# Designs tried in a protein design run: peptides against a protein of PDB entry 7AE7. Part 188

Target 1, 321 residues: chain A of PDB entry 7AE7
Amino acid sequence: KVYKDLREFLEVLEQEGQLIRVKEEVNPEPDIAAAGRAAANLGKNQPAVFFEKIKGYKYSVVTNVHGSWQNHALMLGLDKNTSTKDQFYELNRRWDKFPVPPNVVKREAAPCKENVIDKDINLFEILPLYRINEQDGGFYISKASVVTADPEYPDDFNKLNVGTYRIQVKDRDRVGIQALAMHDIAVQLEKAEAENKPLPIAITIGNNPLVTFMASTPVGYNQNEYEFVGALQDGVPMDIVKSDLYDHLYVPAGSEVVLEGHIIPRVRTVEGPFGEFPGSYSGARLQCEVKIDRITHRTNPIFENLYLGIPWTEIDYLMAL

## One batch from the design tools (peptide; made by RFdiffusion4, then SolubleMPNN)

Design b2_p22_4_s2 (from b2_p22_4, 12 letters changed)
Fold by OpenDDE base, seed 5:
Structure b2_p22_4_s2 (fold): chain B 321 residues (1-321), chain A 22 residues (1-22)
Amino acid sequence: as target 1 above (321 residues)
Amino acid sequence: SAEEVEKENQRRLAEAEAAFYA
């Protein structure tokens, strides 16, 4: 099974008994985090948790999408009871199919383009934002696939980077992002900042689960994550679409939400505190400042966010590969 | 200037650190 988007994956998770729907209205705090912890206590077969109604918000949240080996098997289109060994074997087998170039679809064929917001941008109207922990210094977007390009080689598709970064919401149209020296985005940002130019960015939320997986998987600077997604789809290309603001940025065609904007050169703002793990926080750090200039989104967009809980965090499954 | 931006960045960090450890 290959998935076009998050929704097709969530349907399979539900069919396989790996998704719990919370149909009653919940408070974003503390109910989302509490329900996630409760789901984690169900044992090794941790389901995704889908919150249909969130008080004060229009749209839904899903957490723990990658939060089990069963969900990981299903992501690969395997039987949910496939052993970790066999999952790794299959992943390695498919990895050798790299590169599998994506299909560039027309704007009209891309679900992420169903709605556009280009004025009076307010992230709180589109995303049901909540603190994962009560002591968090703000709202985080933790499972975004962030798309940037090399500003010196913007048309080199091999240098197009899709990565996962901690993103803190700072204002209605501002987010902070941590671009550390070890990240490919930092190389690209350094080039832009050397010329005091903004770095174009697309922050994509609610993707095909293999996009989220590859965005969390380190690859070479000259290797495109989308071409690995095609490999992990056993040679089936994924669908991408050109961003609205930038000719050289491509986003997953099926993204639930796409935040298009730019990193403001050289400006740094304060991040955090952030819950690195339950009950522990990092100190204050400087992060980059992103201005959101345009939003595209699917009708009734689903906000996919990270689950942080015991015994295993969702990040453990994303990094274990 | 780049120096002014960096100075302001460091000011923000110092203020946040002071508040965090207070």
Scores: peptide ipSAE 0.274, ipTM 0.843, DockQ to the pose 0.049
Fold by OpenDDE base, seed 3:
Structure b2_p22_4_s2 (fold): chain B 321 residues (1-321), chain A 22 residues (1-22)
Amino acid sequence: as target 1 above (321 residues)
Amino acid sequence: SAEEVEKENQRRLAEAEAAFYA
């Protein structure tokens, strides 16, 4: 099976008994994190956890979407009981289909464009933000697929980067982003900052699970993650759409939320700490700051966020391949 | 200016470091 969006995948997870639906109202803290930890204690068959109602917020949260080998098998459209070995074999087989170019859909055909916010931006109205870990220095968006391009070659689709980065919410319309030198985004940012120009950015939340997987998988600077998504879909192209602000940035057509904006050139602000692992926190650092200029989102958007509990994190499954 | 931004970044770093070691 191929998934157009997060919702189609969540439906399959639920059908396969790999999603727990929490229907009662929960407190964002500590209930979301506590439920994530409880789900992790269920062993190797860890389900996703979907929170329908969060006190003080309008929309839902889902965590641990990639949190098991069964969920990983289902992501590949395989039987949930497919062995890890067979999953690796199939992944490698499909990898050789690269590149599979995406379909560019019209704006009116893209679910991520159902709603627009272009003034009085407030991230807290769209995302049920919470502290993931007790010692976190703020609210984090930990499972976003961040889209940037080479400012010198904006029309070179092969240089379009889709990556996963640590993102701290700083204000209603601002986020901090960790762009390390080893990331393709850092190369692009360096070029923009050399000219003291903003770097265009689209932060996409709640995607096709293979988009999230590829955004967490290192590829070459001249390789497009969307073309790998098509390969991993066994040759079926994924659907992308132009961002509203930038003709050269393409986002997944089915994203739950798209935050469009720019990295402010050369500005660095304090970010962190963040609990990357249980009992391990990265210190406070100076990081880049993004201004959010526009939001597009699906009606009743689902906030997909990372689970960082013991013994295995979603990162472990995303990076284990 | 770029120099002013860098100076402000360095100030922020120094403050953050001071707060961490305090």
Scores: peptide ipSAE 0.162, ipTM 0.791, DockQ to the pose 0.048
Fold by OpenDDE base, seed 4:
Structure b2_p22_4_s2 (fold): chain B 321 residues (1-321), chain A 22 residues (1-22)
Amino acid sequence: as target 1 above (321 residues)
Amino acid sequence: SAEEVEKENQRRLAEAEAAFYA
């Protein structure tokens, strides 16, 4: 099976008994993290956890979407009980189909374009933000697929980068992003900053699970993650759409939320403290500063966020493939 | 200037580190 968006995947997870739906109103803290820990204690068959109602927020949260081998099997459209060996075999088989170019859809056909916010931007109105750990110094968006391009070659689709980065919410319309030198975004940012220019960025939240997977998977600078998504869909192209602000940035058509903006050149702000592991916090470090200029979102957007908990984190499964 | 921006970045880091380790 191929999934157009997060919602189609969540439906399958629920049908397969790999999603717990929490219908009662929860407090964002500590209930989301507590429920994630409880799900982790279910052993190797960890379900996603979907929170329908969050106190103080309008919209829902889902966590632990990639948090088990069963969920990974389902992501690949396999039986949930497919062995890890067979999952790897199938992944490798499909990987060889690269490149599978995406379909560029019209704006009117893209669910991520259902609603637009271009003034009075407030991330807290769109995303049910919470601290994963009570001791975290802020709110994080930890499962976004971040889209950037080479500012020297903006029309070179092969240089379009879709990556996963640590994002800390700084203000209603500001986020910090960690761009490490080993990431393709750092190369692109260096080029923009050399000219003292902003780097265009689209931060996409709640995607097709293979987009999220590929955004966390290192590829070559001249390889497009969307073309790998098509390969991993066994040759079925994924759907992308132009960003509203930038003709050269393409986002997944089915994204729940798209934050469009720019990295402010040369400015660095402080990240942290961040809970990298339960009970472990990173010190302060500098990160890039992003101004959010426009938001597009689906009606009743689902905030997909990473679960970080004991004994297993969702990262453990994302990095294991 | 690039130097002024970098100086301000380092100031922010130093202040945050001081606050974190205090």
Scores: peptide ipSAE 0.266, ipTM 0.839, DockQ to the pose 0.069
Fold by OpenDDE base, seed 1:
Structure b2_p22_4_s2 (fold): chain B 321 residues (1-321), chain A 22 residues (1-22)
Amino acid sequence: as target 1 above (321 residues)
Amino acid sequence: SAEEVEKENQRRLAEAEAAFYA
């Protein structure tokens, strides 16, 4: 089984008993985090949790999409009871198919282009933002696939980076991104900042689960994550589409939300505190500042966000494979 | 200037650190 988008995967999760649907209206705080923790406590088979109605917001949230070995098996199109050993075996087998180039689809064929916001941008109107932990210093977008390119080689598709970074919402049209020195985005940003130029960026939310997986998996600077997605789809190319603002940036065709903008050169803002674990907060760090210039989104977009809980976080599963 | 931007970045960090450990 190959998934075009998050929605196809959520349908399979629900069919396989790996998704809980919360139909009643919830408060964004503390109910989303509380329900996520409750779901994590249901044992070894942690389901995704889909919140249909959130007080004060128009759209839905899903969390814990990658939060179990069963969900990982299903992501690979395997039986949900496939052993971790067999999942790794299959992943390694498929990895050898790299590169599998993506299909570039037309704008009109890309679900992420169904709606456009290019004026009066307000992230709070599109994303049901909430604090994951009560002591979080702000609202986080923790499961985005962030697309950037090498500003010296913008037309080199092999240098296109799709990564996962912590994103804190700073204003209606501003987010902060943590770009660590080990991340490809940091290399690209350094090049842009050397010339005091903005770095073009597309922050994509609610993707094909293998895109999210690969965005969380370190690859070589000259390797494209989309070409690994095709490999992990057992040789089936994924669909990408050109961004609206930039000719050199491509986003997943099926993304629920795409935030297009630029990293402001040399400006740093403060991130945090962020609760990585219950009762554990990271200290303040400097982060990059992103201006959002355009949003494209599917009709009734689903905000996929990270679940952080004990004993296993969703990050543990994303990093374990 | 680039130096002024960096100085302001460091000021923001120092202020946040002071607030976090206070």
Scores: peptide ipSAE 0.232, ipTM 0.823, DockQ to the pose 0.070

Design b2_p22_4_s3 (from b2_p22_4, 13 letters changed)
Fold by OpenDDE base, seed 4:
Structure b2_p22_4_s3 (fold): chain B 321 residues (1-321), chain A 22 residues (1-22)
Amino acid sequence: as target 1 above (321 residues)
Amino acid sequence: SAEEAEKANQARIAEAEKAFYA
């Protein structure tokens, strides 16, 4: 099975008994985190948790989408009971199919373009934001696939980077991003900041599960994560669409929410603290700031966010493959 | 509400900033 978007994957998870649907209205805090922990305590067969109704918000949250080996098997289109060993074997077999170039679809064919917000941007109206951990310094978008390009080679598709970075919501239309020196985004930002130019960025939320997986998987600077997604789809290209603001940025056609904007050059603001692991907080740091200039989103967008519960975090599964 | 969430977020950020510069 190949998935066009998050929704197709969530449907399969639900059919396979790997998704819990919470239909009653929940409080963003503490109920989302509490329900996530309760689901994680069901053992190794940890389901995704889908919250249909969140008090004070219009839209839904899903968490723990990648939070089990069963979910990873299903992501690969395998039987949910496929052993970890066989999942690794299949992953490696498919990896050798790289590169599989994506299909560029027309704007009118991309579900992420169903709705546009280009004025009075308010992230709190689009995303049901909550603290992942009780001691977090604010609300985080922790499972976004962030698209950037090399500002010296903007038309080089091989240098298009899709990565996962810690993103703190700072204001209605601003987020802090943790761009560490070891990340490809930091190389690209350094080039932009050398010329005191903004770095174009698209922050994509709620993707095809293989996009999210590849965004969390280190690849070479001259390797495109979308071409690996096609490889992991056993040679089926994924669908991408041109961003609205930038001709050189492409986003997954099926993204639930796309935040288009720019990293403000040579600006650093306080970001954090954030509980990256249960009981482990990274301290507050001076980090980059992104201005959001445009949002595109699917109707009734699903906010996919990371589960950071015990005994295993969702990040542990994302890093284990 | 979204407004209450925004206000709560701003309060947390202000607390974190205060702690960072202390």
Scores: peptide ipSAE 0.605, ipTM 0.952, DockQ to the pose 0.917
Fold by OpenDDE base, seed 5:
Structure b2_p22_4_s3 (fold): chain B 321 residues (1-321), chain A 22 residues (1-22)
Amino acid sequence: as target 1 above (321 residues)
Amino acid sequence: SAEEAEKANQARIAEAEKAFYA
């Protein structure tokens, strides 16, 4: 089984009993986090939690999509009861298929292009934002796949980077991003900032689960994460589409929301604190700032966000493979 | 509402900024 988008995966999770649907209206805080913790306490088979109605917002939230070994098995298109050992074996077998180049689809064939916002951008109208942790310094987008390219080699597809970064919402059309020196995005940003140029960026939310997995998996600077997604799909290419603003950036065709913009050169603003682990907060730091210039999104976009809870966080599963 | 969420976010950011520069 291969999934084109988040929606196809959520359908399978629901069919397999690995998704709880909350139909009642919930408060963004504390109900989302509380329900996630309650689901985690049901045992080792932690389901995804889908909130259909968020008070004060138009759209839905899903959390804990990768939050169990059963969900990881299903992500690989395996039986949900596939052992961790057999999942690793299958992952390694498929890894040898790298590279599997993605299919570039036409704009009209990409679900992420169904709606466009190019003026009066307001992230709060598109994303049902909430604090993941009570002591967070604001709202975070914690499970985005961020696309950047090498500004010296923009046409080198092997240098296209898809990564997961901590993103704080700063304003209607601005986010803070944690670009640490060890991240490929920091290398690309350094090149742009040396010339005092903006770095083009696409922040993608609600993807094919293997895109989210690969964005959280370190690869070489000259290796494209989309080509690994094709390998992990057992040789089936994933679908990507050209960004609207940049000819050299490609996004997953099935993304629920795509935030296109640029990292502002040589600007640093306060970002944080954020509770990366239960009971531990990373302090506030000066971080990069992104201006959002365009949004594309699916009709009724689903906001996929990270579950952070006890005893196991979703990040523990994303990093365990 | 989205507007209330925005205001709440700005208040938290301002508090974090104040704490960072203190």
Scores: peptide ipSAE 0.606, ipTM 0.953, DockQ to the pose 0.914
Fold by OpenDDE base, seed 1:
Structure b2_p22_4_s3 (fold): chain B 321 residues (1-321), chain A 22 residues (1-22)
Amino acid sequence: as target 1 above (321 residues)
Amino acid sequence: SAEEAEKANQARIAEAEKAFYA
């Protein structure tokens, strides 16, 4: 099975008994994290946790989408009981299908374009933000697929980067992003900053699970993550759509939320601390700042965010394949 | 509320900034 978006995947997770739906109103803190920990304690088959109602917010949250080997099997369109070994063999078999170019769909056909916010941007109205860890220096978007391009080669689709980065919400329309020197985004940012130019960026939230997987998987600088998604879909292209602000940036057509903006050149602000792993906090650092200039989102957008429970975080599963 | 969340976020950021420059 191939999934067009997060919603199709969540439907399958629910059908397969790999999704817990919390229908009662919860507090963002501590209930989201507490429920995630409780779900982790239910055994090795950690389900996703879908919170329908969050106090003080309009929209829903889902966590732990990739939080088990069963969920990974289902992500690959396999039986949920497929062994880790067989998942790895299938992943490798499909990897050899790279590249599988994505389909570029029209704006009108892209669910992520259902709603537009281009004025009075407020991330807190769109995302049910909460502190993932008790010691976090603020709210984080921890499971976004961030789209950037090489500013010297904007038309080179092979240099389009889709990565996962630590993103702290700084204001209604600003986020801090951790762009480490080893990341492709840092190479692209260096080129933009050399010219004192903004780096165009699209931060995409709530994607096809293979997009999120590939965004967390290191690939070569001249390899496009969307072309790997098509490979991992066993040769079925994924659907992408042009961003609203930038002709050279493409986002997943089915994204729940797309934050379009730019990294402000040569600006660094305090970001962190963040609990990347249980008991390990990365300290506060001077990091890049993104201005959000436009939001597009699906009606009733689902905020997919990372689960950081003990032991075996969702990151461990995303990195284990 | 979203407004309360925003205020809480700003307070945490301000604390982290103070700690970073201390």
Scores: peptide ipSAE 0.596, ipTM 0.951, DockQ to the pose 0.922
Fold by OpenDDE base, seed 2:
Structure b2_p22_4_s3 (fold): chain B 321 residues (1-321), chain A 22 residues (1-22)
Amino acid sequence: as target 1 above (321 residues)
Amino acid sequence: SAEEAEKANQARIAEAEKAFYA
């Protein structure tokens, strides 16, 4: 089975008993984190948790989408009870199908383009933001697939990078991004900053689960994550669409929310602290700042965010493969 | 509300900035 978007995957998770739907209105804090912890305590079959109603916000949140081996098996379109060994075998078998080029769909065919916000941008109106950890220095977007290109080779599709980075919400239209030197985004940013130019960026939220998986999986600088998604879909291309602001950036056609903007060159602002792991806080650091210039989103967008709880995190499953 | 969330976020950021430069 192949999923076009997060919604198709969430439907399967629910059908397979791997999603808890919370229909009652919850407080963003502490209820989201508390419910995530409660779900994690259900044992080996950690479900996703979908919050339909969040006090003070219009839209929904889903967490722990990748938070179990069952969810991982389902992501691969396998039986939820597929052994980890067989999941690894199948992953490796499919990996050898790289590259599988994506389909570029028309703007009108892309669900992520259903709604546009190009003025008076306010992230707090579109995303039900909350602190993942009690001591976090603010709200984070922790499960975004961030799209950037090589500014020297913007038309080289093989250098299009889709990565997962820590993103702190700084203002209505600004986010801090942690671009570490080991990440492909840092190479691209260095090139842009050398010329004192903005780096175009698309921060995509709520994707096909294989996009999120590949964005969390290191690949070569000259390898496109979307072509691996097609490989992991057993040779079925994924659908991408051109960004609205940039001809050279492509986003998943099914993204729930796309934040289009630019990394401000040579600007660094305080970001953090953030609890990356239970009981482990990274201190505040000077990090890059992104200006959000345009938002596109699906109608009733789902904010997918990372679960960081005890005893297990989604990272344990996203990085285990 | 979104406005209350924004204000809360700004307060936390300001606290983190103060702590970072202290």
Scores: peptide ipSAE 0.601, ipTM 0.952, DockQ to the pose 0.906

